# Ledger of designs, part 223: peptides against a protein of PDB entry 3H8D

Target 1, 122 residues: chain A of PDB entry 3H8D
Amino acid sequence: DMKRQQRFFRIPFIRPADQYKDPQNKKKGWWYAHFDGPWIARQMELHPDKPPILLVAGKDDMEMCELNLEETGLTRKRGAEILPRQFEEIWERCGGIQYLQSAIESRQARPTYATAMLQNLL

## One batch from the design tools (peptide; made by RFdiffusion4, then SolubleMPNN)

Design b2_p30_4_s3 (from b2_p30_4, 11 letters changed)
Fold by OpenDDE base, seed 5:
Parts: C-alpha cells; structure tokens; sequence
Structure b2_p30_4_s3 (fold): chain B 122 residues (1-122), chain C 122 residues (1-122), chain A 30 residues (1-30)
C-alpha cells in the first residue's frame, strides 16, 4: 500500500571495544532503516572493517529490528531521520536493488513499498 | 497543486566581516527555503543578532530567491536538503503560520502548497 | 546565488544522530 508513510533513519555506531578509546581511534559505522508505515521494510549496516549488511523484510526478519517505528523512538531522536535519497543512494551503492530483487524472485521478500517500487522499475 | 514535489533546504551563512575570524568568533546564521515544485514558496533567515526574517511568495518576491530550484544547485549540494518537519518546526516557532495567514488575508500571498495547507487547517 | 550577496555561504554539515554502541542497537533497537 503506497499510502503508508515512508520514513528513513540513520544511526552512527561504534564497536563495543572502541567505546573507551579516543575519538580519533573510534571506527564509526552506520545503521540504516526504512520503515513502510509502522513496520520496517529494509535495514542496512555499514561497518568500518567488513562488507555492508543488507536486510529485507520477510527474508531477514530474525536479523532486523523487531520494534514498530513508534516503539523505536527514532522519530523522536534528533538527527536520526534522513531523506529517502540519503538511504537509497547508499542502498543502491551496496547492491540493494539486486539483493531485494533476488529476495522477491526466491519468494522470500514480504510485500512492502520497497518491493512494489522495485517491481515498477523492472 | 498538491502534486508538485515539496523540497526544503537549509544553508548556514556568516557575515562578510566574520569570514576571517576564528571559528569560535564566527556568528552563524541559517538560510531556509521551501520549494513548491520548481518555485520557492517560503524563505526564512535565522540571524545570530537580529529577529528571524520570514518571506512568502507573492508578498516578498523582491526579497526572496529568484532562481528556480534547478538553477540554485541546492539539490546537488550535500547536506543542504532537509526534511519538511525540520523546516516547519522553525517556521512555526518564528510565527510563520500567522505571517502566512496575514499575507493570505491581505491578498498578498501567491497560491502555493503552503497557502493551501494553511487554508485546510483553518 | 540563492543567498543574499551580503551573506557568505558555509558548507552545510550533515546532521547525525548521537553515536551509539553497536551492541546496544542490536539488543534494544533504541
């Protein structure tokens, strides 16, 4: 359903081992989420020392945020919400289109705004 | 027309007299713009040492950005685009609703997404 | 320029949320 609000979030993170290091020695990563209404549709993690993690609803539910958007508090966290393009540019760069496409083809992806938009592009 | 893309931008600025000062001595302001499709609908300026400036299309055209959105290059400037709420929260805090309402009542405001939305709230 | 001539543009800084510890994200998702 295209009528649901699409909201995107980004949270910087550090590794537990770096939390007591000087700022210059903290390797930063970024956690990303796309919410299709109250429920997560896509998640992505950029790590400083390993490949990006891409996750899509239906396929990767056990590895994704289980909280609905309101429960996360993300909408109330300053600087957390980002523009759609700020998510999509990274998603595309990390091979997210192909990842989601493969999840659709294998019948693993749950229908979301993201799956619908991809199907319109193909 | 509600079908036009609504896009919001924020640019920090300093005064010419501060450009050669140390960072701690530069008084920063913020320039804001709301584009209703290709044309500006609202502009706002936050200054470190004077009251906010509020500007609305039709009334304040001579003081507002004259470039269309594409001509500004704002869509290509990293960090310039902001969420609608990031604009509206400041706009509301600065009395923008009352300012736009007065411009509509005096028949000075050009019809935009902003005027239409305000009319729906009243 | 979109800015008034008497203003000097500063490059926008991308706003980021406060940095979290990765383990806290995975456990609580905030």
Amino acid sequence: as target 1 above (122 residues)
Amino acid sequence: as target 1 above (122 residues)
Amino acid sequence: SYLPEDYVEVEPEEEEAETMVYSDILKDYF
Scores: peptide ipSAE 0.384, ipTM 0.821, DockQ to the pose 0.707
Fold by OpenDDE base, seed 3:
Structure b2_p30_4_s3 (fold): chain B 122 residues (1-122), chain C 122 residues (1-122), chain A 30 residues (1-30)
Amino acid sequence: as target 1 above (122 residues)
Amino acid sequence: as target 1 above (122 residues)
Amino acid sequence: SYLPEDYVEVEPEEEEAETMVYSDILKDYF
């Protein structure tokens, strides 16, 4: 249902081992989420010391945020919500198009706004 | 046409008299714009030393940004684009609903996404 | 310029959420 609001979020994070270090020694990563209405459609993680993690609903549910949007509190966290393009630009750069496409082709992806948009572009 | 993309921007500004002062002595204002597709629909200015300025297309064209969205370069300015709610929350707080409503009732407002949305809420 | 002539533009800053510990994101989320 294309009536669902698409909302995107970004949370910077540090590694557990860095939490008590000086700020200069804390290497940041970024956690990203795309919610298609109340449910997560895509998740992405930029880590400072490993390849980006790309996750799509249906395929990677066990590794993705399990909470609905309201349960996450993300909508109430200042600075967490980002523009769609701020998510998509990183997603594209990380190979997200190919990742989601492969998940669709393998019938692993749950239908979402993201899957629909990709199918419209191809 | 509800197909037009709604985009919102915020630019902080200082007064000319403050531009060469120390940062602590620079009082910031904020310039806000709502573009309904290529054309500005609403503009708002938060000033440190005077009431907020609210402007709506049709009524206040001579006081509003004259450039279309692409001409502004706002879409290419990092950090300038904001979420709709980041605009609307301030707009509402500043009495923007009443301002736009009055402009509609007086037939001064040009039809925009903003006028349409307000008319749907009332 | 999109700004009135009597305004001097300041470069906008991107707002970020508070930095979290990765393990806290996974355990309790937010």
Scores: peptide ipSAE 0.386, ipTM 0.820, DockQ to the pose 0.667
Fold by OpenDDE base, seed 2:
Structure b2_p30_4_s3 (fold): chain B 122 residues (1-122), chain C 122 residues (1-122), chain A 30 residues (1-30)
Amino acid sequence: as target 1 above (122 residues)
Amino acid sequence: as target 1 above (122 residues)
Amino acid sequence: SYLPEDYVEVEPEEEEAETMVYSDILKDYF
């Protein structure tokens, strides 16, 4: 439902192998999430040494956050919440439009705010 | 109109007297703005050495940003845009609810998204 | 400028959440 609150989050991360290294030797990645109401609609991961991971609800449920938004604590984590455009800019750059479109065409995507927005553009 | 995009911005500032001082001697303030569509609805300034300044459209037009949102370039300034709650938390803490309410009661406030939201709570 | 003339703008820094270990994100999802 378009009435649901759309919220976006970003968490920087390091690899487990880097957690005990000096700061200069920690390669950062970024975890991104889009929540359509209480449930995740899209997830994206920027890794320092592999291609971006794109995930969409319905298709990639087993690889995505299973917690509802309140359970994640993301709304209470300082600096975690980002503007929609801060998510979308990276999403677009990583080929998220094509990825979500393909998930819709293959009937794998669960209907979300993201699928609705894409369908309005096509 | 409630259909107008609500956008919030925060810019840190220093006083002219501090611009040439060492970083540790620069007392930062924060300038905040709420744009209701193209026009500013609320402005707030946190100063290191004086009380917060609260400004509302209609009442304080001469003391507020006169530029429309596009003219400000704020939408293109990295790190300037903030979440609504990041503005509202400070606004509430600074007495913004009472300030805006008083401006409405005195018939000084121009109708904005902010005035409409407040009227819905009272 | 949008700022009052008597203010000197400091470039805003993007706030970032505290860095987590990737495995902790996957296990706990916060």
Scores: peptide ipSAE 0.383, ipTM 0.822, DockQ to the pose 0.705
Fold by OpenDDE base, seed 1:
Structure b2_p30_4_s3 (fold): chain B 122 residues (1-122), chain C 122 residues (1-122), chain A 30 residues (1-30)
Amino acid sequence: as target 1 above (122 residues)
Amino acid sequence: as target 1 above (122 residues)
Amino acid sequence: SYLPEDYVEVEPEEEEAETMVYSDILKDYF
């Protein structure tokens, strides 16, 4: 249903090993999520010392957030919600278009707003 | 046309008298804008030392941004664009609903996305 | 400019959520 609200979130993170270091020695990563209505459609992680992780619903469910949007509390976390473009710009830069396209072609992707948008562009 | 993109922006500002003061003595205000497609629908200003200013298209055109969205460069200014709720929460707190309603009732408000949304709520 | 002439623009800061420990994200959201 293309009438579902699309919401995007970003959470900075540090590694457990860095949590007790001086602030300047805490290397930040960023966790990203795209929710298509109540359920996650895409997830992405930027790490300070390894390649980005890209995840799409249907294919990567076991590695993605299992909670619905309400259960996450993300909508209530100050600064967590971001603009669509703030997600998409990073997604594109990390090869997300190709990743999602490949998941669609292999029939591993669950239909989401993201799959629909990509199909409209191709 | 309810298919127009709604975009919201926030710009901090200081008064000219404060621009050369120490940072701790620079009292910030916030300028807010709601664009209904290319044209501004609502404008709002939070001041450190006076009541909020609320402005709606049709009624307050002379006090509002005259530039279309493209001309403002706001879409290209990092950190300027905000979520709809980040605008609406402040708008509501400042009495914006009543202000816009009054402008509609007096037939001073130009029809915008904002007027349409308010009419759907009442 | 979009701002009134008597206002001096300050560059907006990008809001960011509080930094979490990665394991806590996984614990809370997975």
Scores: peptide ipSAE 0.384, ipTM 0.820, DockQ to the pose 0.755

Design b2_p30_4_s4 (from b2_p30_4, 13 letters changed)
Fold by OpenDDE base, seed 5:
Structure b2_p30_4_s4 (fold): chain B 122 residues (1-122), chain C 122 residues (1-122), chain A 30 residues (1-30)
Amino acid sequence: as target 1 above (122 residues)
Amino acid sequence: as target 1 above (122 residues)
Amino acid sequence: SYLPEDKVEVEAEEEEAETMVESEIKEMFF
């Protein structure tokens, strides 16, 4: 449903082992989420020491945020919400287009705004 | 025209006198712009040493950005584009609602998305 | 939490544009 609001979020994180280290020794990662209305459509994780993790609704539900948008409190977290392009630039760089395409082709992806946009480009 | 894309930008700035000071001694200000399609609708300036400046199209054209959105290069400046709420929160805090309302009542404001939104609230 | 258990949230840094000199803003946008 093209009428659902698309909202994007980014949360920086550290590893539990780095929590009590000096700021200079904390390796930062970034958690990203795309919500298609109340439900997550895509999730992405940039880690300082391993490859990016890409997740899409339907395929990766068990590894993705299970909270609806309101339950996350992300809309109330200052600095958490980002522009669509801030998500898409990283998504594309991490191979997200190919990942989502493969999930669609294998019939693993749930239909979302993201799947619809990709199908409009191909 | 409600179909025009609303885009918001923020540029941090320092005073010329602080340009060569240590980072700790640079008092930062913020320049804000709201574009209603290609043309600026609102501008706002937060200064470290003087009251906020509020500007609205029609009334303050001589003090506002005269470039169209594409000419500004703001869409190509990394980190410059902000969410609507990031603009509106500051605008409201600085008395922007009253400022725009007064400009409408005095027939100084040019019709924009901003004037239309205010007239829908009142 | 929306984060996995193996991650600790830190304060979100608002991405700001590079700081300009006020005179540069006037030259670029006016």
Scores: peptide ipSAE 0.346, ipTM 0.803, DockQ to the pose 0.757
Fold by OpenDDE base, seed 1:
Structure b2_p30_4_s4 (fold): chain B 122 residues (1-122), chain C 122 residues (1-122), chain A 30 residues (1-30)
Amino acid sequence: as target 1 above (122 residues)
Amino acid sequence: as target 1 above (122 residues)
Amino acid sequence: SYLPEDKVEVEAEEEEAETMVESEIKEMFF
């Protein structure tokens, strides 16, 4: 069984209302994605003015990227792909471990690399 | 046997003669390293005015980083660590596959992750 | 798009390490 490749991406974003403002007035957020093979396993959004949004496959499918990895074009986007630790560090800080754990315990999480890794730590 | 972690690093550099010039007059090079666990397996240097330098463990030890990964401080240097593909893409473009292959065939290459991977492809 | 409609993508900055002088690389890593 070809171990599915784990790939992580980060995209900075601004609010639509800020796109025509001077650079100093553009408050950036960051969109993060973890793909377990072709499908998203985790998504995270850092906003400048609201709490982080944490999303896990199975529980939050309707709020997550519906495109497979190839369809996103993220692999072709320069600077988008990040190291696993660059995702995990932020995920941990935002309470992602607890969030995913709760999703597993409630049986809402779809089995992914992320769920498997957490289960190995616990 | 704990599979040794493969880690890749890139450091941009300028020539000593350019360090006091305006940014537009600083021709950057890039230093690359592949660490197979604590020890360097491959090193590569892109220079603005000379051909790429390719180095492989066993063959080019005297020209390569002699410090173990922890001693280098690369893991603590922000922006230094890169994705495997970011190394491999440049390595391939610079003829690294052929270089490493020749080092293996001449029995000059020390066995590393890089040599093993190449042997699996051939 | 992978981004929600309420977000506008901006260019991802390729995070590079600080530029070193070539001689410093040799001193630090050799």
Scores: peptide ipSAE 0.346, ipTM 0.803, DockQ to the pose 0.734
Fold by OpenDDE base, seed 4:
Order: sequence, then structure tokens, then C-alpha cells
Structure b2_p30_4_s4 (fold): chain B 122 residues (1-122), chain C 122 residues (1-122), chain A 30 residues (1-30)
Amino acid sequence: as target 1 above (122 residues)
Amino acid sequence: as target 1 above (122 residues)
Amino acid sequence: SYLPEDKVEVEAEEEEAETMVESEIKEMFF
């Protein structure tokens, strides 16, 4: 449904164990989300000490944000919202195209804006 | 024409006279632009020591960016592109709605995405 | 929270373009 707004967010995080360490000893990661209307379509996590995590709706629902966009409060969090390209650039670098493609081919992906865009590309 | 992409940019600046001062003595300003497709529709400047400058296409063409978006290189400048809301929030605070409205009423404004949106609001 | 329990959110930093000299803006965009 082309009427749904596509919105993208990025949140920096640290590990709970680093919470009380000096700033230089806090290893920063980034959590990314793509919302297709009210619901998350893609999620991505960059960690300082492990491989990126890629998640797509339908396949990875149990590991993804369960809240609707309004419930997250992300739209009200200063600096959280990012441009589509800021998400896509990292997604592509992490192998997100191939990951989503494989999820479509295996019939594990839920139809979203992201699946539609990829199907137009291939 | 609803097919034109709306893109927004922000560039921080300092005065030439502050160029060689210590960072704490450099008063920062911000230059903002709204492009309706390839051409600028609105421009805004925040200065540390003078009132905001608001500019709209048709009325203020001689004071606005004359380059098309691709010629500016803004799309290739890291951190320059911003979300629509990041522009609109400042535009509204600076009295941009009233400024554009007055330009429309005086028949000085060129039709743009911005004029169309405002006309739908009023 | 939207974050997993194994992550602690820190304050988001807004990315800003590199500061230019005002005259450079005029020269580049006019």
C-alpha cells in the first residue's frame, strides 16, 4: 500500500555491563529500524564485537520490535529519525539485499515496502 | 507536480571574521534549503547576531541559490541533508508560514510544493 | 522498550555537516 509512510530510525546503545564504565570503555553499537507505516519492516543491529544482525518482517518477528511506531516513542525522540539513505547504505553494506532476497525466496518474508522495492529491483 | 522529490538541507557556518578565532569564539549560524525537485523553493538563514532571513522562490530569487540541486553538491555532502520536519520546525518558528502566505497574496511567490502545501492548509 | 533487554540506550547525537565559512556558502551556491 503506497499510502504508508516509510520512516527510519537509529539509536546508539551500549552493553549493560559497560553502563558504569568510563566513556572510553563503553563500546557503542547502533540499532536501526525501518517502519512501513505503523509496523517494523526491517531491523538492523551493529555491534562493536560481533557481526551485524539483520532482521526482516515475517521471518524474524520474534526477534524484532513488537511495538507499533507510535508506541516506541521514536518519532518524538530527538536525533532518532534518519533519512532512508542513512538506513539503506548500512543495510546494503551488511548484506541486507541478499538477506531479504533469501527470505522472499524461502517464503519467510512478510510483504512490506522493502520486499516490494527489492522485487522491483530484481 | 507530485512527482518531484522534496529534499531539505542544512549547512552550519561561521563568519569570515571568526575564521581564525578559538572555537568558543566562533559564533555559528545555519543555512537551510528546501528543494522542490531540482530547484530551490525556500531558503532560510539563522545568524547568531541578526534576525533570521526567510526567502521564497519567485519573490526572493536574486537572494536565493541559483544552482540546481545537482550543481550544489548538497546531495553528496555528508550530514547536509535533513528530514522535512527538521526544516519545517525552524521555518515555522521563524514565521515562515506568514512570510510565504504574504508572498502568495501579493502574487510574488512562484508556485512550488511549499505554496501548494500552504494553500491546502489555509 | 523497542530495544532488547541486553542493550542500554545512550543519547542520540544529531549528525551535522562540516561548518563552512559564510562566504564559501555564497560562492558555492550562488
Scores: peptide ipSAE 0.345, ipTM 0.803, DockQ to the pose 0.800
Fold by OpenDDE base, seed 2:
Structure b2_p30_4_s4 (fold): chain B 122 residues (1-122), chain C 122 residues (1-122), chain A 30 residues (1-30)
Amino acid sequence: as target 1 above (122 residues)
Amino acid sequence: as target 1 above (122 residues)
Amino acid sequence: SYLPEDKVEVEAEEEEAETMVESEIKEMFF
């Protein structure tokens, strides 16, 4: 149901090889998630040294978070939840609109809030 | 119209007398605003050395932001916009529910998203 | 974990706006 709450999260990460280095030598990435109700609809990963990774439900389920929102503990993690626009601005910049559109056109995307919003725009 | 976007903002502040002190001697406060569409519905101020200030549209207009949201520049200020719950949690802790309820009962509150939500709860 | 094994989570920083002087808030927003 499209009445589901939309929630967005961002988690900074480092590479395992950097965890014991000096702070200046730790290259941060960011993991992003969009939850449409209890289930992930979109996932995005910003890396310091490779292209962004974009993932959409239905197409990329095997590469996405398998936990429901409550199981992740993200709602209880201070600083993890972000505004919708903080996700969407990065998503758009990384070509997420085109990626999701292609997944819809190929019938690979699972219907979510994100697919519905995009279909209303196009 | 209740279809208006609800946006929340937080700005940390220091006292004029502390602006030239060492960082450890600067006591921070926080200014909060809830905008119901373009106009402020609620305002709240956390001070380091006095009780919280709670303000609601209609009752406290003379003590609240007189600018519309776009005029404030808050939407363009990095880190200023916050999640609804980041406002509401503090509002509730400061007795904002009772304050707004009293303003409604006395017919001092202007109808806003906040008044409508409270009336749906009560 | 919600993160892949090749990522180590670090503490999320709560982003805060730049601190203003109280008088500046009054000047800008009142």
Scores: peptide ipSAE 0.346, ipTM 0.802, DockQ to the pose 0.727

Design b2_p30_5_s1 (from b2_p30_5, 14 letters changed)
Fold by OpenDDE base, seed 4:
Parts: C-alpha cells; sequence; structure tokens
Structure b2_p30_5_s1 (fold): chain B 122 residues (1-122), chain C 122 residues (1-122), chain A 30 residues (1-30)
C-alpha cells in the first residue's frame, strides 16, 4: 500500500535503576519506531551498556509495541517525530538491513513498506 | 507516482537591507519548499512585513525554485529538512489549500503529490 | 515487553533551524 504514510519516532529513556540518580550518573538510551501507516514496521533500541536491539514486524511482534500509532500518543509528543533518514542512518549502522533481510529469507517478516524497499534494493 | 519521496524544507531569511543591522533589528522570514521527488511541488514564504507568498507548480513556475532537489543543496543543509506536518500546518494556516484548489480548478496546477492529496479530500 | 512509549522519561528538544539566509541571494527560490 504505497499510499500509507511512513512515520518515524525517537524517544530517549533512562533505566529504572537510574531514575533517582544524579543526572551525570543517568545513562541515556534511545527508543526508535517506524510506523507503516497505523502499524509498527520496525523498532530499535540503543542502550548505553548493551548491544542495540533490532525488531521487525512479523518476527518480533511479542517484543514490539502492540499499540497502533494513534494509541501511542507519539504524534502528540513534541520532538518525538523524526525524519526518515534520522531513523535509517541508525538502522543501517546497527545492521538493520541484514537483520530484516534475514527475517525475509526465513519467512518470518510480515510484509511492510520496509520489506518492500529492501526487496527493491536486492 | 506514489513511489516518489515527499520532502519538506525550511530556511529562515533576512532582507538584504537588514544584513548589516544588529540582531535585534533583523526581521526574520521563513522560506519553505515541498519536493515531490526531485521537483518542487509547492513553495511558501513567510515575510515579517507583508502577506505570505504561496506558490504551486505549473501555475507559479517562473517564481519558484528551478533547481532539482539535489542541485539546491537543501538535503545537505543542517536543520533545513522538516517534517511534512511542519510544512502543512503553515500551508493550511496561510490558505494554501484554497490556493491550490483554485489552481486546480483553473487548470493552472501541474499534477503533483499535493494536487493528488487535495483531490482525495474533495 | 521491551520499552514502550509510555515509559519515556524525557523528550528531545526540536532540532535547530537552518542557518539564516539572505533573501534573494542565498535561497534556492527566485
Amino acid sequence: as target 1 above (122 residues)
Amino acid sequence: as target 1 above (122 residues)
Amino acid sequence: KGFLPEDAVEVEPEEEEAETAIYGKELPGK
């Protein structure tokens, strides 16, 4: 559905254990999401002290956001929405292309805008 | 061509006459552009001391950017690219919907993503 | 479950504007 809007979001987070620490002792992580229309297509998490987490629709549904875009309230959070390239640059750097490719090849990925774009490149 | 990327840009500007004034005496305007793939579809200018200028492809070609997106260097200007809604909110507020509608009705508008979206709403 | 949007502690500020241009000289438009 080439008509669905692609929207990208980023939210910083801190660990629960750091919630009450001084600012200098709070390590910040970053949560990212790609929505293909109302539904999440990709999710990514940058952690300060562990490898990045990459998630794709179909394969990782139980670990991903289960809310539709409107239910998340992300569109109403100032500064949460980001440009496509701001997501893709990090996704590429974290090995997201290979991760999604593997999910397609193993028939675990649900078809999305992201899967379609990758298939056009390969 | 539902496959063309829609990209939006904003650049603040000052008048030539204000170039050498103190910062407090420089009135800032904003230049906006919507690109439907490589070609401009809409242009908009917010001026500090005159009504906004609205321009649409086909009708206003002689007053609009004649460079393709890559030639403009906009994609390489830090802070220039904006979210679709950041453009549309201002476009709507300035009467852009009515302006584009009138250009379609008078058969002056070139078909773009913007014209297609408007036709889906009417 | 992993992180959810409701678990957000902070929100990033809006990105910085582009550098100010001189009208009619430094803008791509005519």
Scores: peptide ipSAE 0.329, ipTM 0.708, DockQ to the pose 0.504
Fold by OpenDDE base, seed 2:
Structure b2_p30_5_s1 (fold): chain B 122 residues (1-122), chain C 122 residues (1-122), chain A 30 residues (1-30)
Amino acid sequence: as target 1 above (122 residues)
Amino acid sequence: as target 1 above (122 residues)
Amino acid sequence: KGFLPEDAVEVEPEEEEAETAIYGKELPGK
């Protein structure tokens, strides 16, 4: 149902090993999420020292956020919510379109707003 | 068509009379716009020294932005685009729901995403 | 187990606003 609200979030993180270092030595990563209604549709992680991680619902459920949107508290975290384009721009740069397309073709992706949007482009 | 992208923008402004004053003497206002696809659906202005101005498409066309979204350059203006809630929260505080409802009831409002959303709440 | 939202570092969000315009001259509205 395309009536579900699409919401996007971003939060910075540091590695556990860096938490006690000086600020200049704390390399930040970025966690991104796309929620299609209450449930996550896509997740992405930008790490300072390894390739991006891309995750899509259905295929990667065991690696993705298992909490519904309200349970995450993201909607109440100041500065966490981002514009759709702020997610999509990074998603595209990281090869997310191809990743999601492959998940659809392999019949591993759960239908979401993201899968529907991609299928409208094809 | 609910397939149209809904985009929201905010621009701070100062009065012409304040443009040559010291920064501490420049009272800022805020201009807000909601675009339903390429066309403006709602406009709102917060002034530092007068009541808020609320404008809705159909009723207030002569007072609203006449440019399509691409012509405005808003999509290319850094920091201008805002989340839907950042618009809606101010809209609600300023009595925008009642204003739009009255425009619908008087048959002055043009159908937009905003009118459709309001009618879904009734 | 992957990253969870609770693992996020508390960082103050950078508030980004548009450049200040002159009313009646530089706004898209009338």
Scores: peptide ipSAE 0.340, ipTM 0.718, DockQ to the pose 0.509
Fold by OpenDDE base, seed 1:
Formats: sequence, C-alpha cells, structure tokens
Structure b2_p30_5_s1 (fold): chain B 122 residues (1-122), chain C 122 residues (1-122), chain A 30 residues (1-30)
Amino acid sequence: as target 1 above (122 residues)
Amino acid sequence: as target 1 above (122 residues)
Amino acid sequence: KGFLPEDAVEVEPEEEEAETAIYGKELPGK
C-alpha cells in the first residue's frame, strides 16, 4: 500500500575486531535500511574491506533486521534517518536495482514499496 | 494521488536590510516548502521578528511559490532538502494543523497530500 | 544474523543547511 510511510536510515558501525583500537584504526562500515511502513523492505551494508551486502525482504529475511521500525529505536536515534535519495543513490551504485529485479523475477522478493517502484520503472 | 513524491525543503534567509551587516547582526529566518509532486502544497516562513507565516495551496496561491519543483532548483541546492518530520515538526508547532483544517473547512484548500493526510487523522 | 541497529556507533552527522538566501529576492516563494 502506497499509504505506508517510507523511511530510510543509515548507521555507521565498526568491526568487532576494531572496537578497542585507536580511532584512526577503526574502519567504519555503514548500515542502511529502508522501512516500508513498520517493516524493513531493503537493507544494505557497506563494509570497509568486503563487497557491499544487499538484502531484500522476502529473499533475505533471515539476514535482515527482524525488528519493526519502532522496536529498532532508529526513529529516536539522532542523525540516523536519511532522505530517500541518500539511500537510493548508494543502493543504485551497489547494484541494488539488478539485485531486487532478480529477486522479483525469481519470485523471492516480498512485495514492498521498493518492488512496486521498480516494477513501475521497468 | 498518493503516488506523487513528497519532498520537503528548508532555506535559511536574511532580511534585505541585514544583507550588508556583520554576520552576528544578521537575524536568520527559515523558509520551508512541501512539494506534493511537482507543485507546492504547503509553505512556511519563520521570521526572526514576526509571527510565522503559514500558507496552503488553493488558499494562499498568490503568496506561495508559483514555480514547479524543478524550476525552483531546490532539488539541486545542497542542504535544502529535509526529512518530512523536519517540516512537520515545525508546521505543527506553528499551528499548521489548525490552519490547514480551517482552509479545508472553508473549502479554500486545494486537495493535496497534506489535506489528505489531515483528513485521515481527523 | 547481520548487523543490528544496537551495534551502531554513535555518529551525529552534522546537518548541512542550505546557503542563506535574501528574503524576497532569492527565495523561490513570493
């Protein structure tokens, strides 16, 4: 349903192995989430030393955030919420369009705002 | 139509009389806009020395931005785009809900995403 | 399971505001 609020979040993370290192030696990753209403539609992880991880609802549920948006506390975390374009730009750069398309074609993707938008563009 | 992209913008401004003053003597205001697709739905102005101005499409068209979103260049202005909540929080604080409600009740408001959202909450 | 929001490092990104405009001259509104 297009009435669901689309919200996007970004959180920096450090690797567990770096948590006790000097700040200059901590390589940051970035965790991204797209929530379609209360539930995650897409997740993306930028790692400092490995390829980006792209995850889409339905296909990758076991690897994605299982908490609803309110449970995550993301809405209360200052600076966590980002503009749609700030998510989409990175998503596109990481091959997210192709990834989601393949998930739709294989009937693995759960219908979300993201799947609907892609199906409107194709 | 709920398929229209909702985009929100904020631009700080100074008064013409302050443009040549020292930075410390420039009182900033804030211009806000909500675009429902290509057209403005709501405009809001926070002035440093007068009450906030609230404007809604249909009622206040003559006082609002007449340019479509692309014509404004706002989408290309760094730092101008804001989250929906960043607009709504100020809108609510300024009495925007009551203002828009009155415009709807008087049949002055043009139907927009904003009017639809308010009508869903009431 | 992958990264969870609780694993996040606190980073307050500085919100960049738009360049200051002159009222009545440089704003897209009237």
Scores: peptide ipSAE 0.343, ipTM 0.731, DockQ to the pose 0.496
Fold by OpenDDE base, seed 5:
Formats: structure tokens, C-alpha cells, sequence
Structure b2_p30_5_s1 (fold): chain B 122 residues (1-122), chain C 122 residues (1-122), chain A 30 residues (1-30)
């Protein structure tokens, strides 16, 4: 349903091993989520020392956030919500279009706003 | 039409008289806009030395941005786009709800997403 | 399981701000 609200979030993180280090030695990662209504559609993680992780609903449900949007508390976390473009720009740079496309083609992707948008692009 | 994309923008500004002053002496204001699809629905200005200016479509068309969203270049201006809540929080603090309500009651407000949302709140 | 929102470090994101305009000259409005 294209009428569901699309909301995007970004949270910085540090590695558990860096939690007690000096601030200058804490290498930040970035966690991203796209919610299509109450449910996550895409997730992405930028790590300081490994390749980006891309996750799409249906294919990667076991690795993605299992909480609905309200349960995450993201909507109540100051500075967590981001613009669609702030998500999409990183998603595109990380190869997210190809990743989602492959998930659709393999019939692994659950239909979401993201899958619909990609199908309209093609 | 509630299906139109709602987009919000914020631009800091200085007064013409401050343009050649040292950065520390440039008192910033803030210009805000809400676009309901291609057309402006609300505009707001925070000034460093005078009360906020609130403007709503239909009532204040002569004082509001006359350009459609694409013509403004706002979508291409880095850092200009903001979240709905970042607009609404300031709008509420400035008395925007009452301002828009009065414009609706006086039949001065053009129907927009903003007028529809307010009517649903009442 | 990957990262969860509860694993987040409270970092105030640097709010990206637009370039400062000159009022009445560089704003889209009237």
C-alpha cells in the first residue's frame, strides 16, 4: 500500500570493543532503517572496517529489526529521523538498487514501498 | 489532495545591513516553507529582532513565495530540506495553529494539506 | 542478529544547515 508513511532513520554506533576507549578512538558506524508504515522495508549498516551491510524485507528478515516502528522508539529519538534522500543516497552508493533488484528477481523480497518504487523505475 | 508530497524547508538568513559585518555580528533569522506538492502552503520567518511572521496560502499569497517548488531550487539546496516535525514544532511555538485556524474561520485560507490536518485535529 | 536501535550511541547528529542567505535577496519568498 503506497499510502503508508515512509520514514527513515539513522543512528550512529560504536563497536563494543571501542565503548571504553577515548572518544577519538571510537570509530563510528551508521545504522539506517527504512520503515514502510509500521514495518521495516530496508536496513543498512555502514561499518568503519568492513563493507556495508544491506538488508531487505523478506530476504533478510532474520537479520533485520524485528520490532515495529513504535516499538523501536526511533520516532522518539531526537535526531534519528532523516529525510528519504539521506537514506537513498547512501543506499544507492552501497549498491542497494542492485541488491533489492536481485532480491525481487529471486522472489526473496517481500513487497514493500521500496520494491514498488524500484519496479516503477525499471 | 492528501496524496501530494509534503516537503519542508529551512534557510538561515542575515539582514542586508549585516552582510558585511563580522560573522559574530550577523544576527541570523530563519526562513521556513511548507510545500504541499508544487505549491507553498505555509511560510514562516523567525527574525532576531521582531516577532515571527506567519503566512498561509490564500490569505497571504502576496507575501509568500510565488515560485513553485521546482523553481525555488530548494530541493537542490543542500541542508535546506527539513523534517515535518522540524517545521511543525516552530510553527506551533509561533502560534501557527491559531493563525491558520483563524484564516480558515474567516474563509481566507486556501485549502491545503495544512488546512485539512487542522480540520482533522478539531 | 545485527545491530539493534538499542545499541545506538547517543550522538547528536550534526544538523545539516543550509548556507546562510541574505534576507530579501537570496530567499525564494517575497
Amino acid sequence: as target 1 above (122 residues)
Amino acid sequence: as target 1 above (122 residues)
Amino acid sequence: KGFLPEDAVEVEPEEEEAETAIYGKELPGK
Scores: peptide ipSAE 0.345, ipTM 0.731, DockQ to the pose 0.552

